# Ledger of designs, part 70: peptides against a protein of PDB entry 6B9H

Target 1, 151 residues: chain A of PDB entry 6B9H
Amino acid sequence: AELCESLLTWIQTFNVDAPCQTVEDLTNGVVMAQVLQKIDPAYFDENWLNRIKTEVGDNWRLKISNLKKILKGILDYNHEILGQQINDFTLPDVNLIGEHSDAAELGRMLQLILGCAVNCEQKQEYIQAIMMMEESVQHVVMTAIQELMSK

## One batch from the design tools (peptide; made by RFdiffusion4, then SolubleMPNN)

Design b2_p20_3_s1 (from b2_p20_3, 11 letters changed)
Fold by OpenDDE base, seed 3:
Structure b2_p20_3_s1 (fold): chain B 151 residues (1-151), chain A 20 residues (1-20)
Amino acid sequence: as target 1 above (151 residues)
Amino acid sequence: MEELEEEVEEWLEEALNRPR
């Protein structure tokens, strides 16, 4: 999926510790959790990060468990910190991500993380980074932002 | 597409200038 691939490229700019080269690398949620910690380390602190299991392997049940925690974290962050700037009407299906590595649903999850980045305390840095991205990727990212903010 | 991009760019610029 174009959305997922472009947002994967965006995610890679965070230079997290976990492998993040493929769509499959993102399905256990570890990369997402580390990215969220970079976005707002005061909210997504070490205690929060420690709730995400790192040794998941191919266990899709554990992947789904992690993804549910991450999704909850994003929604709570939107409510408590961002003032609900992001509409959460359409949520990603974390079951499809964990069990089938569904790129479309993964793209939606990454889109929510994008929403956190462009509204967080460090939003200036993240927005500027987006403005400097390759044109093809930038287009998809900007479209994703528009979709989040227009609903 | 161009119109959408301009709208998003405007939003991004506004986001840069508003407080948290």
Scores: peptide ipSAE 0.066, ipTM 0.660, DockQ to the pose 0.073
Fold by OpenDDE base, seed 1:
Structure b2_p20_3_s1 (fold): chain B 151 residues (1-151), chain A 20 residues (1-20)
Amino acid sequence: as target 1 above (151 residues)
Amino acid sequence: MEELEEEVEEWLEEALNRPR
């Protein structure tokens, strides 16, 4: 999906340790967890990150387990730190991500992380970085932000 | 938070209206 591909490009700007070149690379949640730690290391601290299994391989059950923890972390962060409400009806299906590498649902997960970045303490830095992205990618990313803010 | 949303929407609208 176009959303997933553009947000993957955005995720790559974080330069995390885990491989993040393909949709499949993101399905175990490790990249997403490392990105969240960069967004807010005080909240997504080492203790939180240690709950995410790093050696998952092709085990879809472990992928889903990681993704559920990440999704919960995002929801808790929005409630406890950002003071935002997230519409549960629009939440990504982590089962489809973990079991089938569903790009559309993965895009929705990355969109939630994008929401964290543009609302966190370092929001100005992330917003400025987005404004400097390549036009084609920037358009999709900004549309994704608009959708989140309109919910 | 509302203030941030307004600021983001402002530059989003500007950027989204740029020709591709």
Scores: peptide ipSAE 0.030, ipTM 0.609, DockQ to the pose 0.179
Fold by OpenDDE base, seed 5:
Structure b2_p20_3_s1 (fold): chain B 151 residues (1-151), chain A 20 residues (1-20)
Amino acid sequence: as target 1 above (151 residues)
Amino acid sequence: MEELEEEVEEWLEEALNRPR
């Protein structure tokens, strides 16, 4: 839960259009998709974003569908653009996120997005932003980055 | 990329050494 809460704070710095105040707000994947578009709008373009259903409500099946698309997008981005610079052997269980709002698994998903940010074209900007975060949150984020970059 | 990695490692180390 600590990972999820800290990364939620980090996600909030993107100021996306979708609500992103709670863990539940993230379970439909809309916030995550919008964040990814900000990270690399050329790759996560409007056509990609349009594949994510925005009107899901409490439909956990639609949430899972969105989350699967997002996870695939992240993995493809890592392979095609980032050149496998992050270790993604431990993938989040999107079923637990969509159906049960599992904070631990959501944390893993957000960690993958963090990996995209610190390796993208604008990586310096995102790294600098992280360096300016509150110390306790920064510590968790840094630990998450270390884990991603570890071989 | 190497330069960035080195920089990240430096401040990562500093951050990770801070007590929680």
Scores: peptide ipSAE 0.030, ipTM 0.605, DockQ to the pose 0.237; fails the geometry check
Fold by OpenDDE base, seed 4:
Structure b2_p20_3_s1 (fold): chain B 151 residues (1-151), chain A 20 residues (1-20)
Amino acid sequence: as target 1 above (151 residues)
Amino acid sequence: MEELEEEVEEWLEEALNRPR
């Protein structure tokens, strides 16, 4: 999906330790967890990160477990830190991500992470980084942000 | 292309000016 493709490109700018070249690389949640830690290491601290299983392999059940934890973390972050500035009316189906590597649903998950980045304490830095991306990617990212922040 | 650039610019201004 276009959303997932563009947001994967965005995710790659974080230069996390975990492989993040393909959609499949993101389905276990490890990359996403590492990205969230970079966004707000005080909230998504080492204790939080340690709850994410790193040796998942192809076990879709473990993937889903990780993804559920990540989704909960994002939602809690929105409530506790961001003051619910982003809308969660369209939550991703983590079952489809974990079991089927569904790119559309993965895109929605990455969109939520994008919402965290553009509303966090260092939002200006992340916004400016987005502005340095390729224009077609910028458009998709911008649209995704607008969707999240619209009331 | 120009329209896209303007749209991105407007987004930037709005996003940067939103209160924390």
Scores: peptide ipSAE 0.050, ipTM 0.635, DockQ to the pose 0.126

Design b2_p20_3_s2 (from b2_p20_3, 12 letters changed)
Fold by OpenDDE base, seed 5:
Structure b2_p20_3_s2 (fold): chain B 151 residues (1-151), chain A 20 residues (1-20)
Amino acid sequence: as target 1 above (151 residues)
Amino acid sequence: SHMMEEQVQKWLEEALNRPK
């Protein structure tokens, strides 16, 4: 999906330790967890990160377990730190991500992480980074932000 | 598409500051 492809490019700008070159690389949640730690290391600290299983392989059950923890972290962060509410009926289906590597649902998951970045304390730094992205990717990212703010 | 830097900045600020 276009959303997933563009947000994968955006995720790669964080330069995390975990492999993040393909959609499959993101399905275990390890990259997402490391990105969230970069966004707010005080909230997504080492104790939080250690709850995410790193050696998952192709185990879809472990992937889903990680993704559920990450989604919960995002929702808690939005409520406790960002002062935002997210409609539960529009949340990504982490089962489809973990079991089928569904790019559309993964895109929605990455969109929630984008929401954390553009609303956090360092939001201006992330906005500036978006402004430097290639035009086609920038357009998708901006549209994704607009959709988040309109929900 | 093809927005100038200043226009992109204003658009992002508007989007981020809209009430939910």
Scores: peptide ipSAE 0.052, ipTM 0.657, DockQ to the pose 0.129
Fold by OpenDDE base, seed 3:
Structure b2_p20_3_s2 (fold): chain B 151 residues (1-151), chain A 20 residues (1-20)
Amino acid sequence: as target 1 above (151 residues)
Amino acid sequence: SHMMEEQVQKWLEEALNRPK
């Protein structure tokens, strides 16, 4: 999916420790957790990050468990820090991500992380990073932001 | 079409600052 691929490229700019080259690399939530920590290390601190299991392998049950924690973290962050509320019916299906590596749902998950980045304290840094992206990727990211802000 | 850097900046600012 275009959204997922473009946001994967965006995620790669964070230079996290976990492998983040493919869609499959993102399905266990480890990369997402490390990205969130970079976005706001005071909120997504080491204690929070340590709740995400790193040795998951192909265990889709563990992937889903991690992804649920990630999603909860994002929702809590939006509510507690960003002052935003997200309707639950529009949330990504983490079961499809964990069990089937669903790119569309993964894209929606990454879009929520994008929302955190462009609304956090260091939002200007992430805006500037988006401005430096390749045009096709930039367009998708901008569209994704527009969709978030229009909700 | 390719957007000018200033236009991209303006678009992002407008998108991020629009009322919800």
Scores: peptide ipSAE 0.050, ipTM 0.648, DockQ to the pose 0.123
Fold by OpenDDE base, seed 2:
Structure b2_p20_3_s2 (fold): chain B 151 residues (1-151), chain A 20 residues (1-20)
Amino acid sequence: as target 1 above (151 residues)
Amino acid sequence: SHMMEEQVQKWLEEALNRPK
């Protein structure tokens, strides 16, 4: 999916410790958790990060467990810190991500993380980073932001 | 679309400041 591919490229700019080269690399949630910690380390602190299992392998049940925690974290962050509500009817299906590596649903998850970045305290930093992205990726990212803000 | 830096900045600001 175009959304997932572009947002994967965006995610790679965070230079997290976990491998983040493929869609499969993101399905266990470890990269996403590390990205969220970079976005707001005070909220997504070490205690929160420690709840995410790092040695998951191909265990889709563990992947789903991690993804559920991450999704909850994102939703809580939006409510508690960003002061905004997300349409629950359009939330990503973490089961499809964990069990089937569904790129479309993963894209939706990454879009939520994008929402965190562009609304956080350091939003200007991330906005500037987006402005420096390759045109095709930039377009998708901007469209994704617009979609988030329109909901 | 092909946008200059200032255009991108303006667009992002408008998008981010929309009423929720």
Scores: peptide ipSAE 0.051, ipTM 0.658, DockQ to the pose 0.147
Fold by OpenDDE base, seed 4:
Structure b2_p20_3_s2 (fold): chain B 151 residues (1-151), chain A 20 residues (1-20)
Amino acid sequence: as target 1 above (151 residues)
Amino acid sequence: SHMMEEQVQKWLEEALNRPK
């Protein structure tokens, strides 16, 4: 999916420790968790990150477990820190991500993370980074932000 | 189409400030 591919490119700019080159690399949630920690390390602290299992392999049940925790974290962050500045009208199906590596649903998950980035304390830094992205990727990212903020 | 950095900045600011 175009959304997923563009947001994967965006995710790669965080330079997290976990491999993040493919859609499959993101399905266990480890990259997402590390990205969230970079976005707000005070909220997504080490205690939070430690709840995400890093040695998942191909176990889709463990993937889903991680993804559920991450989704909950995002939603809680949106409520507690962002003041519900972004809409969660279309929540990703983490089951499809974990079990089937569904790119469309993964894109929705990454979109929520994008929402965290562009509304966090360092939002200006992340916005500036988006401004420097390749045009086609930038367009998708901007559209994704618009969808989160304008409904 | 092509959007300048200033236009991108403006668009992003507008997007972030739009009412829900």
Scores: peptide ipSAE 0.069, ipTM 0.667, DockQ to the pose 0.147

Design b2_p20_3_s3 (from b2_p20_3, 14 letters changed)
Fold by OpenDDE base, seed 3:
Structure b2_p20_3_s3 (fold): chain B 151 residues (1-151), chain A 20 residues (1-20)
Amino acid sequence: as target 1 above (151 residues)
Amino acid sequence: SSAQQQQAEEFLQEALNRPK
């Protein structure tokens, strides 16, 4: 999906330690967790990150377990820190991500992470980074932000 | 295009101006 591909490009700008070149690389949640830690290391601290299993391989059950933890973390962060600024009426299906590498649902997951970045304490840094992205990618990212912030 | 770029910049600037 276009959303997933553009947000994958956005995720790559974080330069996390875990491999993040393909959709498959994101399905175990490790990259997502490392990105969230960069966004807010005080909230997504080492204790939180250590709950995410890193050696998952192709075990889709473990992937789903990680993804559920990450989704919960995002939702809790939105409620506790961001003040419900992200519209979460439609949540990604983490089962489809973990078991089938569903790009559409993965895109929705990454969109929630985007919401964290553009509303966090360092939102100016992340918004400025988006302003420097390639035009086609920037357009998709901008549209994704608008959707998250819409009533 | 230049118009699309300006639109994006205006939107993102508006986002920057939102209260934390």
Scores: peptide ipSAE 0.232, ipTM 0.794, DockQ to the pose 0.091
Fold by OpenDDE base, seed 2:
Structure b2_p20_3_s3 (fold): chain B 151 residues (1-151), chain A 20 residues (1-20)
Amino acid sequence: as target 1 above (151 residues)
Amino acid sequence: SSAQQQQAEEFLQEALNRPK
């Protein structure tokens, strides 16, 4: 999916420790968890990160478990810290992500993380970074932000 | 489209203008 591919490119700019070159690399949630920690390490602290299983392999049940925790974290962060500035009218299906590596649903998940980045304390830096992205990727990312912030 | 891009940029600017 175009959204997923563009947001994968965006996620790669975080340079997290976990591999993040393919859609499948993101399906266990480890990359996403590490990205969230970079976005707000006070909220997504080490205790939170430690609840995400890192040695998941191809176990889709473990992937889904991680993804559920991450989604909950994002939603809680949006509510508790961001004041629900992100429109969550369409939540990702983490079962499809974990079991089938569904790129469309993964894109939705990454979009929520994008929302965290552009509303966090470091939002200026993240927005500026997005403004410097390759035009085609930038367009998709900016459109995704628009969708999140629209009421 | 150009209009879509402009709208997206406006949303980014609005995000920048909100208090941290």
Scores: peptide ipSAE 0.250, ipTM 0.802, DockQ to the pose 0.073
Fold by OpenDDE base, seed 5:
Structure b2_p20_3_s3 (fold): chain B 151 residues (1-151), chain A 20 residues (1-20)
Amino acid sequence: as target 1 above (151 residues)
Amino acid sequence: SSAQQQQAEEFLQEALNRPK
């Protein structure tokens, strides 16, 4: 999906330690967890990150377990820290991501992470980085942000 | 396009200006 590919490009700007070149690289949640830690290391601290299993391989059950923890973290962060600045009208199906590498659902997951970035304490830095992105990618990212803020 | 770029810039500026 176009949303997933554009947000993958955005995720790559974080330069996390885990491989993040393909959609499949994101399905175990490790990259997403590391990105969230960069967004807010006080909230997504080492104790939180250590709950995400890194040795997953092709085990879709372990992928789903990680993704559920990440989704919960995102939702809790939005409620406790961001004050529900973004809407969760459509939550990603983490079962489809873990079991089938569903790009559309993965795109929705990455969109929630995007929402965290553009509303966090460091939102100015992340928004400015988006301003520097290639136009075609920037357009998709902007549309994704608009959807989150529309209520 | 130039129109898309301008629209993006305006939207992002609004996002920067809204309260934390």
Scores: peptide ipSAE 0.245, ipTM 0.803, DockQ to the pose 0.108
Fold by OpenDDE base, seed 4:
Structure b2_p20_3_s3 (fold): chain B 151 residues (1-151), chain A 20 residues (1-20)
Amino acid sequence: as target 1 above (151 residues)
Amino acid sequence: SSAQQQQAEEFLQEALNRPK
């Protein structure tokens, strides 16, 4: 999916420790959790990150468990920190991500993380970074932000 | 396109200026 591919490129700019080269690399939630920690390490602290199981392999149940925790974290962050500037509309189906590596649903998940980045305390830094992205990727990212913040 | 890029930059700049 175009959304997922572009947001994967965006995710890669965070240079997290976990492998993040493919869609499959993101399905266990570890990369996403590490990205969220970079976005707001005070909220997504080590205690939060430690709830995300690493080395899950192909265990889709563990993937889904991680993804559910991440999604909850994002939603709680939106409510508690961002003041619900990002509305909950179509939430990603984490079951499809964990079990089937569904790129479309993964794109939706990454879109929520994007929302966190562009509204966090360091939003200026992340917005400026987006301004420097390749045009085609930038367009998709911009559209994704627009969808989140205009509802 | 250049138009799309300018539109994106405009949107992002507006987002940058939006109060938190």
Scores: peptide ipSAE 0.248, ipTM 0.804, DockQ to the pose 0.088

Design b2_p20_3_s4 (from b2_p20_3, 12 letters changed)
Fold by OpenDDE base, seed 3:
Structure b2_p20_3_s4 (fold): chain B 151 residues (1-151), chain A 20 residues (1-20)
Amino acid sequence: as target 1 above (151 residues)
Amino acid sequence: MEEEKKRAEEWLQEALTRPR
């Protein structure tokens, strides 16, 4: 999926510790959690990150468990910190991500993380980073932001 | 494509200047 691939490229700019080269690498949620910690380490602190299991392997049940925690974290962050700037009417299906590595649903999850970045305290830095991205990726990212922020 | 890129950059610049 174009959305997922472009947002994967965006995610890679965070240079997290976990492998993040493929869609499959993102399905256990570890990369997502580490990215969220970079976005707002005061909210997504080490205690929060420690709730995400890192040794998941191919266990889709554990993947789904992690993804549910991450989704909850994003929604709580949106409500408590961002002032509900993100449209959450269409939530990603974390079951499809965990069990089937569904790229479309994964794209939606990454889109929510994008929403966190462009609304957080350091949003200026993240927006500037997006402005420096390759044109095709930048277009997809911008479109994703517009969709997410539209109400 | 260049026009589309320009529009995107302008939008992002506007977003950059919006208050939090």
Scores: peptide ipSAE 0.140, ipTM 0.748, DockQ to the pose 0.084
Fold by OpenDDE base, seed 1:
Structure b2_p20_3_s4 (fold): chain B 151 residues (1-151), chain A 20 residues (1-20)
Amino acid sequence: as target 1 above (151 residues)
Amino acid sequence: MEEEKKRAEEWLQEALTRPR
């Protein structure tokens, strides 16, 4: 999906330790967890990150388990820290991500992480970085932000 | 696309001024 591909490019700018070149690389949630820690290391601290299993392989059950924890973390962060600045009306289906590597649902998950970045303490830095991205990617990312925050 | 991008950029600028 176009959303997933553009947000994958955005995710790659974080330079996390885990491989993040393909949709499949993101399905275990490890990259997403590491990105969230970069966004707010005080909230998504080492104790939180340690809940995410790193050696998952092709085990779809472990993928889904990780993804559920990440989704919960995002929702809790939105409520406790961001003051519900992002819209969670359409939550991603983590089962489809973990079991089928569904790019559309993965895009929705990455969109939630994007919402965290543009509302966190360092939101100015992340927004400015997005405004400097390649035009085709920037358009999709900016549209995704508007969808999350527009009411 | 260019007009949509402009509107998105204006929205992002507004978002920068919103309190967290």
Scores: peptide ipSAE 0.156, ipTM 0.755, DockQ to the pose 0.080
Fold by OpenDDE base, seed 5:
Structure b2_p20_3_s4 (fold): chain B 151 residues (1-151), chain A 20 residues (1-20)
Amino acid sequence: as target 1 above (151 residues)
Amino acid sequence: MEEEKKRAEEWLQEALTRPR
C-alpha cells in the first residue's frame, strides 16, 4: 500500500489532464497512458494513446482491457527502446487492478512506469525530480527503482 | 533505513552518469 501511495504522489507530478487524486482514478489506465506519453511521446504517440478507452466509468472489463494494452506497451518499450534494463519477471496482475482496485498490484504497474521514466531519454530530469521529493516518499520511490534495476 | 536511503541516493547519482 505504501508503494502505491508513494508512486501515486510521484504520478501526480506529471500534471496530466485526467483525474489522478486517488487509487481509483488510476484503475482505468487513462492517467498511466497519459504519463507514458509524457515520458516518451515519440513511442507512446497519439495513435497509441487513442487505443485507450477514456469513457470507462465503472466497467471493470474495459479497465482491464486498457491496463493490458498499457502493460504491453511498457514491456514493448522496455524491449525495443530501453534494451531490457528493467527486471520484469514479476508483472502486475491487471485483473486485480481493474476488478478490485488492488493497490499492491497497482503499485507494481506504477513501478514499471517509474522504470520507463528513469531509463528514457529524459531520465536525468526524472531522476533529479525524484531526488527533490519529500523524504518519506523519496525513500519508497528510490527503493522501487533499485528493485527494478537489480539483476 | 537511513543507510538504505543513502545507498539509494548513491545509486541514483550513479544512474545519472550511466548511458542510456
Scores: peptide ipSAE 0.156, ipTM 0.754, DockQ to the pose 0.077
Fold by OpenDDE base, seed 4:
Structure b2_p20_3_s4 (fold): chain B 151 residues (1-151), chain A 20 residues (1-20)
Amino acid sequence: as target 1 above (151 residues)
Amino acid sequence: MEEEKKRAEEWLQEALTRPR
């Protein structure tokens, strides 16, 4: 999906330790967890990160478990830190991500992470980084942000 | 191209001015 493709490109700018070259690389949640830690290491601290299983392989049940934890973390972060500045009316189906590597649903998950980045304490830096992205990717990313922040 | 840059610039300014 276009959303997932563009947001994967955005995710790659974080230069996390976990492999993040393909959609499949993101389905276990490890990359997403590492990205969230970079966004706000005080909230998504080492204790939080340690709850994410790193040796998942192709076990879709473990993927879903990780993704559920990540989604909960994002939602809690939105409530506790961001003051619910983003809309969560369209939550991703983590079952489809974990079991089927559904790119559309993965895109929605990455969109939520994007919302965290552009509303966090370092939002200016992340926004500036987005402004430097390739224009076609930038358009998708910006549209995704607008969707999240619209009321 | 110019219009796209303008829209991006406007988005940037609006996003940066939003309160935390």
Scores: peptide ipSAE 0.130, ipTM 0.734, DockQ to the pose 0.131

Design b2_p20_4_s1 (from b2_p20_4, 8 letters changed)
Fold by OpenDDE base, seed 4:
Structure b2_p20_4_s1 (fold): chain B 151 residues (1-151), chain A 20 residues (1-20)
Amino acid sequence: as target 1 above (151 residues)
Amino acid sequence: SEEEEKRKETREFLQKLLEE
């Protein structure tokens, strides 16, 4: 999916420790968790990160478990820190991500993370970084932000 | 061109977002 592809490129700019080159690399949630920690390390602290299983392999049950925790974290962050500034009416299906590596649903998950980045305390820096990306990626990111900010 | 239009739209949107 175009959304997933563009947001994968965006995720790669965070230079997290976990492999993040393919869609499959993101399905266990480890990359996403590390990205969230970079976005707000005070909220997504080590205690939170330690709840995410790192040795998941191809175990889709463990993937789904991680993804559920991450989704909950994002939603809680949106309510508690961001003041519900992003639209969470359409949530990603983490079962499809974990079991089938569904790119469309993964894109929705990454979109929520994008919402965290462009609304967090360091939103200015993240927006500026987006403005330095490839133009086609910027456009997709824009549309994704627009969808989040439109309720 | 379509690409120029998209680029302009995107730049303006992100700039506005940056200023909010």
Scores: peptide ipSAE 0.684, ipTM 0.947, DockQ to the pose 0.887
Fold by OpenDDE base, seed 5:
Structure b2_p20_4_s1 (fold): chain B 151 residues (1-151), chain A 20 residues (1-20)
Amino acid sequence: as target 1 above (151 residues)
Amino acid sequence: SEEEEKRKETREFLQKLLEE
């Protein structure tokens, strides 16, 4: 999916420790957790990150478990820190991500993370970074932000 | 062109978002 591919490119700009070159690399949630920690290390602290299992392999049950924790973290962050500035009525299906590597649903998850980035304390820096990306990616990112900000 | 308009729209949107 175009959304997933564009947001994967965006995720890669964070230069996290975990491999993040393919859709499959993101299905265990480790990359996403590390990205969230970079976005707000005070909220997504080391104790939070340690709840995400890293030795997952191809175990889709463990992937789903991680993804559920990450999704909860995002939603809690939106409510507690961002003040419900992100539309979360359409949540990603983490079962499809973990079990089937569904790119469309993964795109939705990454979209929620994008929402965190463009509304966090360092939102200015993340928006500026987006403005330096490939134009086609910027356009997809814009569309994704618009969906989140619409009420 | 369509691409030029998309680029302009995107730039203006992100710039506006940056200023909020």
Scores: peptide ipSAE 0.685, ipTM 0.946, DockQ to the pose 0.978
Fold by OpenDDE base, seed 3:
Structure b2_p20_4_s1 (fold): chain B 151 residues (1-151), chain A 20 residues (1-20)
Amino acid sequence: as target 1 above (151 residues)
Amino acid sequence: SEEEEKRKETREFLQKLLEE
């Protein structure tokens, strides 16, 4: 999906430790968790990150477990820190991500992370970074942000 | 052109977001 591919490119700019070259690389949630820690290390601290299992292999049940924790973290962050700036009425189906590597649903998950980045304390730095990306990616990111903040 | 307008729209949106 276009959304997923563009946001994968965006995710790669974080230079996390976990492999993040393909859609499949993101399905276990490890990359997403590390990105969230970079976005707000005070909230997504080491204790939070340690709840995400890193050695899941192809075990889709463990992937789903991780993804559920990450989704909960994002929603809690939105409520507790961001002040409900992100729409959450259409949540990603983490079962489809974990079991089938569904790119559309993964795109929705990454979109929520994008929402965290553009609303966090260092949002200006992340917005500036987005402005340095390829124009096609910037456009997709814009539409994704617009969708998140629309009521 | 269509691409010019798309680029302009995107730039203006992100710039506005940056200033908020």
Scores: peptide ipSAE 0.685, ipTM 0.946, DockQ to the pose 0.954
Fold by OpenDDE base, seed 2:
Structure b2_p20_4_s1 (fold): chain B 151 residues (1-151), chain A 20 residues (1-20)
Amino acid sequence: as target 1 above (151 residues)
Amino acid sequence: SEEEEKRKETREFLQKLLEE
């Protein structure tokens, strides 16, 4: 999906430790967790990160478990820190991500992370970074932000 | 062109977001 591919490119700019080259690489949630920690290490601290299992392999049950924790973290962050600025009426289906590597649903998850980045304390830096990306990616990112913040 | 318009729209949106 276009959304997923563009946001994957965006995620890659974080240069996290975990592999993040493919959609499959993101399905265990480890990359997403590490990205969230970079976005707000005070909230997504080591205690939070330690709840995400890193040695998941192809175990879709473990993937889903991680993804559920991450989704909860994002939603809690939005509620507790960002002041509910992210439109979450349509949540990603983490079962489809974990079991089937569903790119569309993964895109939704990454979109929520994008919402965290462009609303966090360091949002200026993340927005500036987005403005330096390829124009086609920027446009998709813009659309994704608009969807998140529309009411 | 449409591409130019898209680039302009995107730039203006992100710039506005940056200034908020």
Scores: peptide ipSAE 0.684, ipTM 0.946, DockQ to the pose 0.975

